# Designs tried in a protein design run: peptides against a protein of PDB entry 5HB3. Part 72

Target 1, 150 residues: chain A of PDB entry 5HB3
Amino acid sequence: RQMQDRCMSEYNQRIRNAPEGSIDPFRMACYKIIGRCDLSNRSLDGLQTDVNDWIWLQFNLARETDRSLELAGESYGLAELQASIREIGLKHFPKTAAEDTNGSFGMFFYLQILAGMFEQAIAYLYPFSYVDAVHFAIALTYYGLLRPVD

## One batch from the design tools (peptide; made by RFdiffusion4, then SolubleMPNN)

Design b1_p19_4_s2 (from b1_p19_4, 11 letters changed)
Fold by OpenDDE base, seed 4:
Structure b1_p19_4_s2 (fold): chain B 150 residues (1-150), chain A 19 residues (1-19)
Amino acid sequence: as target 1 above (150 residues)
Amino acid sequence: DKEREEKIKEFWNEVAKES
């Protein structure tokens, strides 16, 4: 708790007062991870990240604890992460195979799977790759991860 | 394949900036 409080204090101080571009982006990442500072801003401008880096950060920021015990003023759990991924999908990823220009559909499928959005992931993948969608659906069902559709 | 991978990487970088 004490460490988190210090992180919050330092983060707030630096974000307000530090010259533009002078803050070590890795330090800022540490403040977010340890201090859970400014969870509404989950992008780090000074870092070159790939999808794995991004999703790793999101999972570190996400907490599946009782919200009443959350030390940060902001809460970010799996549900919020899933919502974020959904929004990213709606904004940036192709909805149909006809819209796919760069083959990025697989990345969005990957993100949905990692976030436990299994039904949505399968539904999304199906029009792009029928065979892959079926195989994943079978596997997910086998492990009890895919919910029955009413 | 390498070119495609780079394009996807570039795509993600743009997405991440807006997230």
Scores: peptide ipSAE 0.219, ipTM 0.788, DockQ to the pose 0.561
Fold by OpenDDE base, seed 2:
Structure b1_p19_4_s2 (fold): chain B 150 residues (1-150), chain A 19 residues (1-19)
Amino acid sequence: as target 1 above (150 residues)
Amino acid sequence: DKEREEKIKEFWNEVAKES
């Protein structure tokens, strides 16, 4: 708690006193991850990141805790992450194979799987790659992660 | 294969800017 309080104090001081864009993005990341500072902003501006970096950050920021127990006074859980992924999918990813120009469907499938959106992931993958969708469905079912729909 | 990977990476970078 002391560390977190110190992080918040430093973060707030820098936000108030530092010129715009002068804060080191890595330091900002540390404040967010360790200090839970400014959780409403879950982007790392100024850093070159890939999808793995993004999802890693989201999972680190996502906490399945009672909001009342969150020191930051803000909560971001798996449900919110899943909602974010869904929104990203709707905005940026192809919905059908015919719409796929960049072959990016696999990335969205990947994000959904990581976020535990198994049913949605399989349903999404199916029109792009039937064989892969079936294989993943079998595997997920075997491990009890996929709920078969009657 | 490498070219495809780079294109996908570029795609994500564009997505991330808007997310």
Scores: peptide ipSAE 0.292, ipTM 0.847, DockQ to the pose 0.545
Fold by OpenDDE base, seed 1:
Structure b1_p19_4_s2 (fold): chain B 150 residues (1-150), chain A 19 residues (1-19)
Amino acid sequence: as target 1 above (150 residues)
Amino acid sequence: DKEREEKIKEFWNEVAKES
C-alpha cells in the first residue's frame, strides 16, 4: 500500500510536470502495475513489445480487486480484459478465411484462449482451420474447460 | 516462415498502438 501510494504520487507529479511521452516507458509500466495508475491507458508506446508482452501486461493490470479497494479509483478485471480482446478482434482481425491476408487469425485465437474465452476461440478458429479447431475442442473438453453441446 | 513472422509482428504492433 505504501509503495502504491508513492507510485501514485510520483505518477501524478510526472504527469503534471513532464511533457507527454517523456516518461520512461518502464517506469510507466511500474506505475501501472504497482500503483494502478491511469489504467485507461494500457498500452506502452515507448516499448518494443510483442503480443506476449502485451497480454502479460494486461493480465497484470487485470486484477480481480473490488473497485472500492482500488486506490486509483479505477478497476480492471478479467471481464474488462475479455471485452478489450473482443474489441480488438472486431476491429483488426479477420472474420473469415477469405479476409485473412497475413495469417493473423491464429494470434486472435491465442489471445482468446489465454483470456479464457474458450467457446468463442473454438468458434472463431473453426472456419480457418477445421482440424485445429477440433483438436483444441477435444483437449479443452477433456480438461473440462469447454462445455459439450448435447 | 521468417517473412511471415515479421509480417505478423508488424501487424500486432499496429494493433497494439490502438489498443
Scores: peptide ipSAE 0.311, ipTM 0.856, DockQ to the pose 0.566
Fold by OpenDDE base, seed 3:
Structure b1_p19_4_s2 (fold): chain B 150 residues (1-150), chain A 19 residues (1-19)
Amino acid sequence: as target 1 above (150 residues)
Amino acid sequence: DKEREEKIKEFWNEVAKES
């Protein structure tokens, strides 16, 4: 608790008083990952990141601990991550093959799988690639991750 | 292939800014 409070104090001091661009982006990443500071902002400005870096960060920030032990407003779990991915999908990713201009459907499928949204991921992939959806469904069923109706 | 990769990377960067 003492370490977390000190980290929060340092973070607040720097975010408010430091000139723009003067803070090391990697230090800011440490404040988020280790200190759990400002979890409402889950992006790392000043760093070139890809989808894998983003999802890695989200999983590190998404704790399955008692949220009462976190500082007020600094709680984030798997359910919130899944909700975020769902919202990203609704806003930015194609819903049908006709809407797919960049071939980005695979990325959204990938994110859903990583977040454990298996049924939704298969349902999403199906209209884009029937064969791939069936193959993934078989594999997920084999490992007990997908619950078939029959 | 490289051009497509860059396009998808740029796409994600724009998405991530809003997430």
Scores: peptide ipSAE 0.303, ipTM 0.850, DockQ to the pose 0.499

Design b1_p19_4_s3 (from b1_p19_4, 11 letters changed)
Fold by OpenDDE base, seed 4:
Structure b1_p19_4_s3 (fold): chain B 150 residues (1-150), chain A 19 residues (1-19)
Amino acid sequence: as target 1 above (150 residues)
Amino acid sequence: SAARQAEIQAFWNEVARSS
């Protein structure tokens, strides 16, 4: 908690006093990850990142803690991450095989799996690749991770 | 291929910017 408070203090100071674009993006990333500062912005501006970097960041930011212990706007859990992934899916990823032009469905499936959205992931993958969906379903069932979709 | 990876990265950049 003390470390978080220090990070928050430094973050706020830099935000207020530093010229725009002058703050080291890696330092800002540290403030987000360690200090949980400004979790409303879950991106790392000024850094070239890929999907793995993004999801890694989201998992670092996501905490299963009592929201009452977090500052307003600083709560972010698995449920919120899953909601974000759903929104991303709706906006950017193909919903049917007919819409798939670049094979990006795999990336969305990947994100859903990583976020523990197993049932939804399987359901999503099924129309794109029946065989793969079945294989993953078997595997997920084996590990006790798959439940029936309501 | 490099071209494919670039395409994937470009796609994700777009996603990330709008998310």
Scores: peptide ipSAE 0.376, ipTM 0.873, DockQ to the pose 0.512
Fold by OpenDDE base, seed 3:
Structure b1_p19_4_s3 (fold): chain B 150 residues (1-150), chain A 19 residues (1-19)
Amino acid sequence: as target 1 above (150 residues)
Amino acid sequence: SAARQAEIQAFWNEVARSS
């Protein structure tokens, strides 16, 4: 608890007082990941990041634990991550093959699979690639990850 | 290609800023 409080204090002080761009981005990342400081902001400023960096960060920040034990006073779990991915999908990714202009559907499928949203991922992929959707459905079923539709 | 990579990165930057 003492370490956590000190971490938060230092993080907040640096955010307020340091000139823009002067703080070591990796240090700030450590405050975010290890210290769990400012979990409402899940972006790593000052670092070149891609989709894999983002999803890695989200999984590290998403804790499936007793929320009462969260020292930062902020809770973020798998459910919140899945909700975030849903929102990202609604805002930025094609809903149908007809809306696909840049072939980004695969990235959204990828994010859904990583987040364990298997049924939704298969349903999403189907209109874009029937064959791939069927193959993934078979594989997911084989491993006991795909549930029958009620 | 470099152009395609830049496009992908730009797209993700947009997504990331909005989330």
Scores: peptide ipSAE 0.376, ipTM 0.872, DockQ to the pose 0.444
Fold by OpenDDE base, seed 2:
Structure b1_p19_4_s3 (fold): chain B 150 residues (1-150), chain A 19 residues (1-19)
Amino acid sequence: as target 1 above (150 residues)
Amino acid sequence: SAARQAEIQAFWNEVARSS
């Protein structure tokens, strides 16, 4: 708690006083992760990150806690992450097999699965790879994660 | 391959910047 409070204070001070681009991106990442600072900005422009880094960060930042108990004034949970993934999908990923030009559908499927969007993920994957969709559907059903009826 | 990986990374960079 003390560490988090200190991070918040330092973050606020640096954001106000430091020249643009002068703060180490890794330090900024620490402020976000540890200090829960500026959670509305979930991108790290100064760092080269991949999809796994991104999703890890999102899950790290996403919390299902009582807002009144959070030091951060912003709320970001699984629902918001799922919404973000949906938006990403709409903007950047093929919606049908006919639209697939680079095979990126798998990445979107991957993101949906990680975010617990199982029914949507299976439905999305099916037109691209029915075999894989069926296999995942079977597995998810076995573990009680897929609800085909509803 | 390295080329494919670079393509994937470039794609993700675009996604990340635009999200």
Scores: peptide ipSAE 0.374, ipTM 0.873, DockQ to the pose 0.489
Fold by OpenDDE base, seed 1:
Structure b1_p19_4_s3 (fold): chain B 150 residues (1-150), chain A 19 residues (1-19)
Amino acid sequence: as target 1 above (150 residues)
Amino acid sequence: SAARQAEIQAFWNEVARSS
């Protein structure tokens, strides 16, 4: 809490007083991760990141806490992350095999799996790759992560 | 290829900006 409060204070001060674009992006990342500052903006603009960097950040930000008890800072949980991934899917990824022009479906499948959206992930993958979808479904079911249909 | 990787990265950059 003490460190978090410090981060929030510094973040607010820098946002108000620092010249535009002068803040160290790594420091800003620390403010987000440790201080949970400005979680509505989950991008690190000054850094070149890939999908793994992004998802790593999201998991760090998606802390499972009782929101009713959070008196300071912003809350961001798994539900919000899942919602974000859904929105990303709607905006950027092919919805059907016919729409797939660049093979990006696998990335969306990947994100859904990592976020625990197993049923949705399998359903999404199925029209793109039947064999892969079946294999993942079997594996997920074996480990009790996918609800089998009676 | 390098070109393909650049395309993938550009795609992700757009995705990330919108998230």
Scores: peptide ipSAE 0.379, ipTM 0.873, DockQ to the pose 0.503

Design b1_p19_4_s4 (from b1_p19_4, 14 letters changed)
Fold by OpenDDE base, seed 3:
Structure b1_p19_4_s4 (fold): chain B 150 residues (1-150), chain A 19 residues (1-19)
Amino acid sequence: as target 1 above (150 residues)
Amino acid sequence: DAVRQQIIQEFWNQVAKES
């Protein structure tokens, strides 16, 4: 608790008082990941990140811990992450093959799979690639991860 | 391949900023 309080204090002080560009982005990332500072902002400013970095960060921050243990008083778990992925999908990813201009559907499928949204992932992939959707469905079913629809 | 990766990265950067 004392360490967390110190991390929060240092984080806030640096955010408020440090000149622009003088803050080590890796240090700030450590405050966020280890110190769990400012969990409302689940991005890493000043770092070149890709989709894998983003999803890794989300899973790292997504913990179903008692709110009493988190100084921020905010809870972010798997359900919230899944909701975030849904929202990202609705806003930024193609809904149909006709809307697909850059082949980004695969990335959204990937994110859904990682987040355990298997049924939704298969349903999403199906209109883009029938064969791939069927193969993934078979595999997921084999491992007991896909629930058959009645 | 490099061009494709750049396009994908730019796309994700935009998504991440808005999320």
Scores: peptide ipSAE 0.353, ipTM 0.866, DockQ to the pose 0.451
Fold by OpenDDE base, seed 5:
Structure b1_p19_4_s4 (fold): chain B 150 residues (1-150), chain A 19 residues (1-19)
Amino acid sequence: as target 1 above (150 residues)
Amino acid sequence: DAVRQQIIQEFWNQVAKES
C-alpha cells in the first residue's frame, strides 16, 4: 500500500507538472503497472509495443475484485477485457474469409483464446480454416475448456 | 517470415492507435 500510494502521488505529479517530452515512458509504465494509476488508459504511450505486450498489460491490470476495494476507484475484470476484445474484433478484424485481406484472422483468434472466449474463438476460426478449428476444438475439449453438446 | 511479421505488427499498431 505504501508503494502504491507513492506511485499514485508521483504519477499524478508528473502528469500535471512535468515538461512536455521529459517523462520517461518506462517510468510511467511502472507507475501504471505497480501503482495501478489511471486504469482508464490501458496503454503505454511512447513505447513500441506488440500484441503480446498489449494483452499482457490487460491481464495485469484486470482484477476480479469489488470496486470498493480498488484503490484506483475503477473496475476492470475479465468480463470487461472480453468485451474490449469483442469490440476490437468488430471494428478491425475480418468477419468472413472473403473480407480477409491481411491474414489477420489468426491474431483475433489468438486474442479470443487468451481471454478464455473459446466457443467464440472456434466459431470465428471455422470459416477461415475448418481443419484448424476442428483441431483446436478437440484440444480444448480434451482439457475441459470447451463443452460439447450432450 | 520477417515480412509477414512486419505486416502483422503494422496492422496491430494501427489497431492499437484506434482502440
Scores: peptide ipSAE 0.350, ipTM 0.867, DockQ to the pose 0.501
Fold by OpenDDE base, seed 1:
Structure b1_p19_4_s4 (fold): chain B 150 residues (1-150), chain A 19 residues (1-19)
Amino acid sequence: as target 1 above (150 residues)
Amino acid sequence: DAVRQQIIQEFWNQVAKES
C-alpha cells in the first residue's frame, strides 16, 4: 500500500508538473502497472508497442473484483476486456475475406483467443481460413476449451 | 515477410490510438 500510494503521488506530480516530453515513458509505464495509476487510460504514451504489449498490459490492469463494492463504470476485469476486444473488432477489423485489405484478420483472431473468446474466435476465422479454423477448433475441443454443438 | 510485418504494425498503431 505504501508503495502504491507513493507511485500514485509521483505519477500525479509528474503529469502535472513535468515539462512536456521530459517524462521517461518507461517510468510512467511502471507507475501504471505497479501503482495502478490512472487506470481509465490503459495506454502507454511515448512507447512503441505492438499487439502483444497491448494485450499484456490489458491483462495486467484487469482485475476480478467484487463488483458489489465498486461503483458503476469503475470495474475492469476479464468481461470488460472481452467487451473492449469485441468493440475493437467491430470498429477496425474486417468482417469478411472481401473486406480484408491488409491480412489483419489473424490479429483479431489472436486477440480473441488470448481473451478466452474461443467460440467467437473460431466463428470469426472460419470465413477467412477454413482449414485453420477447423484445426484450431479440433485442438480447442480436445483441451476442453471449445464446447461443440450437435 | 518484413513488408507484411511492417503493414501489420502500422495497422495496429492506428488501432491502438483509438482504443
Scores: peptide ipSAE 0.355, ipTM 0.869, DockQ to the pose 0.544
Fold by OpenDDE base, seed 2:
Structure b1_p19_4_s4 (fold): chain B 150 residues (1-150), chain A 19 residues (1-19)
Amino acid sequence: as target 1 above (150 residues)
Amino acid sequence: DAVRQQIIQEFWNQVAKES
């Protein structure tokens, strides 16, 4: 608790008082991840990140802790992350094979799988790659992660 | 493979900027 309070204090102080561009983005990232500071902003400014960095950050920030236990007073859980991924998908990813120009469908499938959106992921992948969708469906079913709709 | 990875990274960077 003391560490978290210190992180929040330092984070807020730096955001308010530091000259623009003088803030170490890695340090700020540490405050965000460890101190859970400013959870409404789930981006790491000033850092070049890839999809794995992004999703890793989202999972770290997404906690099923009751709002009452979170010092930040903000609740961001798996459901919110899944909603975010869905929104990203709707905005940026191809909906059909005909719309796929860059082969980016695999990335969206990947994000959905990581977020536990298994049924949606398989449904999404199916029109792009039938064989892959079937293979993943079999695997997910084997591990009890995909509920076959009778 | 390298070209493909670059394209994917560029795509993600665009997505991230818009998000």
Scores: peptide ipSAE 0.346, ipTM 0.867, DockQ to the pose 0.516

Design b1_p19_5_s1 (from b1_p19_5, 12 letters changed)
Fold by OpenDDE base, seed 3:
Structure b1_p19_5_s1 (fold): chain B 150 residues (1-150), chain A 19 residues (1-19)
Amino acid sequence: as target 1 above (150 residues)
Amino acid sequence: MDEAIDRLLSAYFAKLAAE
């Protein structure tokens, strides 16, 4: 808590007082990751990032612990991340094989797997790649991660 | 939705289309 409060204070101070263009984006990233500052903005401004960097950040910011430890108004866990992944899917990715134009379905499958959405991931992949879906289903079942319907 | 991920995905799709 003490670390978080200090990081928040410094983060806000720099946002308000630092000359334009003088803020070290890496330092600000540290405040966000370590101090969990400004969780409403789950991005790293001023850094060149990609989708992998984004998802990595989301997992680092997500907490399963008691939300009472978070600053007021800022809570983020696996459930919120999974909700975000679902929304991303609806907005950006093909729903059916017929809608697939660039082969991007694999990225959405990947994101769902990382987020622990195994049943949804397999169900999504199935119409795009039957063989791959079956293979992943077998593997996930073997490791006790997939819960098939009774 | 997060504007950052929207931009990142747009860039990703643009890259796929260019390949």
Scores: peptide ipSAE 0.412, ipTM 0.879, DockQ to the pose 0.662
Fold by OpenDDE base, seed 2:
Structure b1_p19_5_s1 (fold): chain B 150 residues (1-150), chain A 19 residues (1-19)
Amino acid sequence: as target 1 above (150 residues)
Amino acid sequence: MDEAIDRLLSAYFAKLAAE
């Protein structure tokens, strides 16, 4: 807790007072990850990142904590992440196999799985890759993560 | 939605298309 508070203090101080271009983006990233600073901005500015880095950060920042203890606007949990993934899907990824032009469906499936959206992920994958969907469905069912309709 | 992911996905798709 003390470390977190210190991170918050340092983050706020630097973001407000540091000369332009003088802020180490890695340091700021540490403050964000460790201190959970400025959760409304869930990006790592000034860093070379990819989709994997982004989803890792989102998952890392998503917490099922007592929201009453969090500052207003600073709550971010799995539900919010899942909502973001849904929005990403609608905006960027093919809805049907007929719309698939470059095989990007796998990335959306991947994001859904990471977000715990197992039923939706399998349902999405099925028309693109039947075999893969079945294999994942079997595995997820085996581990009790996929609940077939009764 | 995070604007950062839009850029990242655009880059990802561009890379995918180039392969």
Scores: peptide ipSAE 0.419, ipTM 0.882, DockQ to the pose 0.671
Fold by OpenDDE base, seed 1:
Structure b1_p19_5_s1 (fold): chain B 150 residues (1-150), chain A 19 residues (1-19)
Amino acid sequence: as target 1 above (150 residues)
Amino acid sequence: MDEAIDRLLSAYFAKLAAE
């Protein structure tokens, strides 16, 4: 708690008062990750990132704890992340194989798998790549991650 | 939705289209 309080204080002070261009983006990233500062803004400004960095950050920020125990007063857990992934899917990714023009379906499948949305991921992949969907389904079932339907 | 992911995905799709 002491460390978190310090991170919050430093983060808020720097974001508000530091001269433009003087803030070390890596330091700010540390405050964000360790201190869980400003969870409403789940991005790292001033850093060159990609989709993998983004999803990594989301998982690091996600917590399955009571909101009352969070100093930031913000709730961000797996459920919220999964909701975000669903929204991303609706906005950016093809809904059917017929809509696929660039083969981006694999990235959305990947994001769903990482977020533990196994059934949805397999269902989504199936019309794009039958063979891959079946192989992943078998593997997920073998490791007890996919619940077979009777 | 986070604007950051919108930008990141746009960049990803652009890269994918270029390959």
Scores: peptide ipSAE 0.419, ipTM 0.882, DockQ to the pose 0.675
Fold by OpenDDE base, seed 5:
Structure b1_p19_5_s1 (fold): chain B 150 residues (1-150), chain A 19 residues (1-19)
Amino acid sequence: as target 1 above (150 residues)
Amino acid sequence: MDEAIDRLLSAYFAKLAAE
């Protein structure tokens, strides 16, 4: 807690007082990750990142909170991340094999798997790659991660 | 929705199309 408080203090101080262009983006990223500063902005500004960096950050910032204890404040957990991934899917990825133009379906499958959306991931993958979907379904079932419909 | 992920995905798709 003491370290987090220090990180938050330094983060806020730098955001408010540092001259433009003088802030080390890596240092600011550390404050965000370790100190959980400014969780409303879940991005690493000033850094060259990719989709993997983004999803990694989301998982690091996400916390499971008991909804019964949640006050009117902002909560960010796995459920919210899953909702975001669903929205990303609807916006950016092909819904059917016929809409697939560049083979990007694999990335959406990947994101769903990372977020624990196993049933949805398999259902999504099936029309794009039957063989891969079946193999992945078998593996997920073996580890008890996929619940087959009775 | 985070604008950052929109940009990142756009870049990803552009890269994928270039390969």
Scores: peptide ipSAE 0.415, ipTM 0.881, DockQ to the pose 0.653

Design b1_p19_5_s2 (from b1_p19_5, 13 letters changed)
Fold by OpenDDE base, seed 3:
Structure b1_p19_5_s2 (fold): chain B 150 residues (1-150), chain A 19 residues (1-19)
Amino acid sequence: as target 1 above (150 residues)
Amino acid sequence: MEKTIDELLSKYFAELAAK
């Protein structure tokens, strides 16, 4: 808690008082990741990032911590991440094979798998690639990760 | 949704289209 408070103080001070362009983006990233500062903003400003960096950050921020120890309104867990991925899917990714023009379905499948959305991931992949969906289903079942629907 | 992820995905799709 003391470390978190210190990080929050430093984070806020730098955001408010530091000259533009003088803030080390890596230091700010450390405050966010380690100190869990400003969880409402789940981005790394000033850094060149990609989708992989984003998802990595989301998982690090989506910690199963005691919410009572977090600041009010700054709770972020796996459920929230899964909800975000679902919304991303609806907004950005093809819903059917007919809509797929660039093969981006694989990325959404990947995001769902990472988030533990195994049933949804397999269901999504099935119309795009039957063979791959079956293979992943077998593997996930083998490890007890896939729950068959009755 | 966060603007950042939208931007990142836009870049990703642009890169895919360029291949």
Scores: peptide ipSAE 0.368, ipTM 0.846, DockQ to the pose 0.663
Fold by OpenDDE base, seed 4:
Structure b1_p19_5_s2 (fold): chain B 150 residues (1-150), chain A 19 residues (1-19)
Amino acid sequence: as target 1 above (150 residues)
Amino acid sequence: MEKTIDELLSKYFAELAAK
């Protein structure tokens, strides 16, 4: 907690006082990841990133919280991440095999798996690649991660 | 939906299309 407070203090100080363009984006990233600073902005500004970096960051920032105990502040947990993934899916990815034009379904499957949306991921993958869906289903079941879906 | 992820996905799709 003490470390976190210090990180937040330093983060805020740098954001407010540092000349434009002088902030080391890697340092700021460290504050965000380690210090959990500015969680409303779940991106790494000033860095070249990709989707993998994004999802990695989301996981690192996500924490389970009891909303009932939160008076105020930012709440970002697995549920919120999963909601984001769903939205991403709706917006950017094919819903059916017939809509698949570039084979991007794999990325959405990947994102869902990473987000622990195992049942949804398998259900999604199934019409695109039956064999792969079955293989993943077997594996997920083996590890006790797959549950029946409605 | 965050603008950042939209941009990242756009880039991803562009790269995918280029393969």
Scores: peptide ipSAE 0.374, ipTM 0.849, DockQ to the pose 0.645
Fold by OpenDDE base, seed 5:
Structure b1_p19_5_s2 (fold): chain B 150 residues (1-150), chain A 19 residues (1-19)
Amino acid sequence: as target 1 above (150 residues)
Amino acid sequence: MEKTIDELLSKYFAELAAK
């Protein structure tokens, strides 16, 4: 608690008082990740990032916090992340094998797996790669992550 | 500016198309 409070204080002070361009983006990233500062902004300013960095950050920031303790506007958990991934899928990724022009279906499959959307991930992968979908389904079932519908 | 996921995906798709 003391460390988090200190991080929050330092983060807010730097955001408000630091001259433009003088803020170390890595230091600010540390405050965001460790101190959970300004969770409404789930990006790292001033850093070169890719999709992998983005998803890593989302998982680090996503916490099942007791809804009772968080101010209603700042709750970001796994459910919200899963909803975001669904929206990303609808907007950016092919829905059928016929729409796939660049092989990007693998990235969307990857994002769904990371978010624990196993049934949806397998269902999505199946029309693109039957063999891979079956192998992943077997593996997920073996680890108890995929429940066969009786 | 914080790169939005839309911008990151656009970059990813561009890189994928260049391969």
Scores: peptide ipSAE 0.374, ipTM 0.847, DockQ to the pose 0.547; fails the geometry check
Fold by OpenDDE base, seed 1:
Structure b1_p19_5_s2 (fold): chain B 150 residues (1-150), chain A 19 residues (1-19)
Amino acid sequence: as target 1 above (150 residues)
Amino acid sequence: MEKTIDELLSKYFAELAAK
């Protein structure tokens, strides 16, 4: 907690006192990740990132803690991440194979798998790629990650 | 949904379309 408090202090000082555009984005990223500063903003401003970087950050920021003890705006766990993935899916990705114009379905499948949404991921992939969906389903079942229906 | 992820996905889709 001492480290977190120090990070929070430094983060707040820099946000308030540093000239605009002068803040080292890497340092700020460290404060966010290590110090869990400003968890309401789960992005790395000023850095060139991709979707993989984003999802990596989300996992690092997600914590399963007693939410009653967390400060307002800091309640972010796996459930919230999964909710975000669902929203992303609804907004950006094709719902059916007929809607797929660019082959982006694989990315959404990937995000769902990473977020532990295995059943949803397989269900989503199935109409786009039957063979791949079956292979993943077999593998996930083998490792006890997919719940088979009777 | 965060603005950042929207932008990142937009870039991803653009790159995908360019292949």
Scores: peptide ipSAE 0.374, ipTM 0.850, DockQ to the pose 0.666

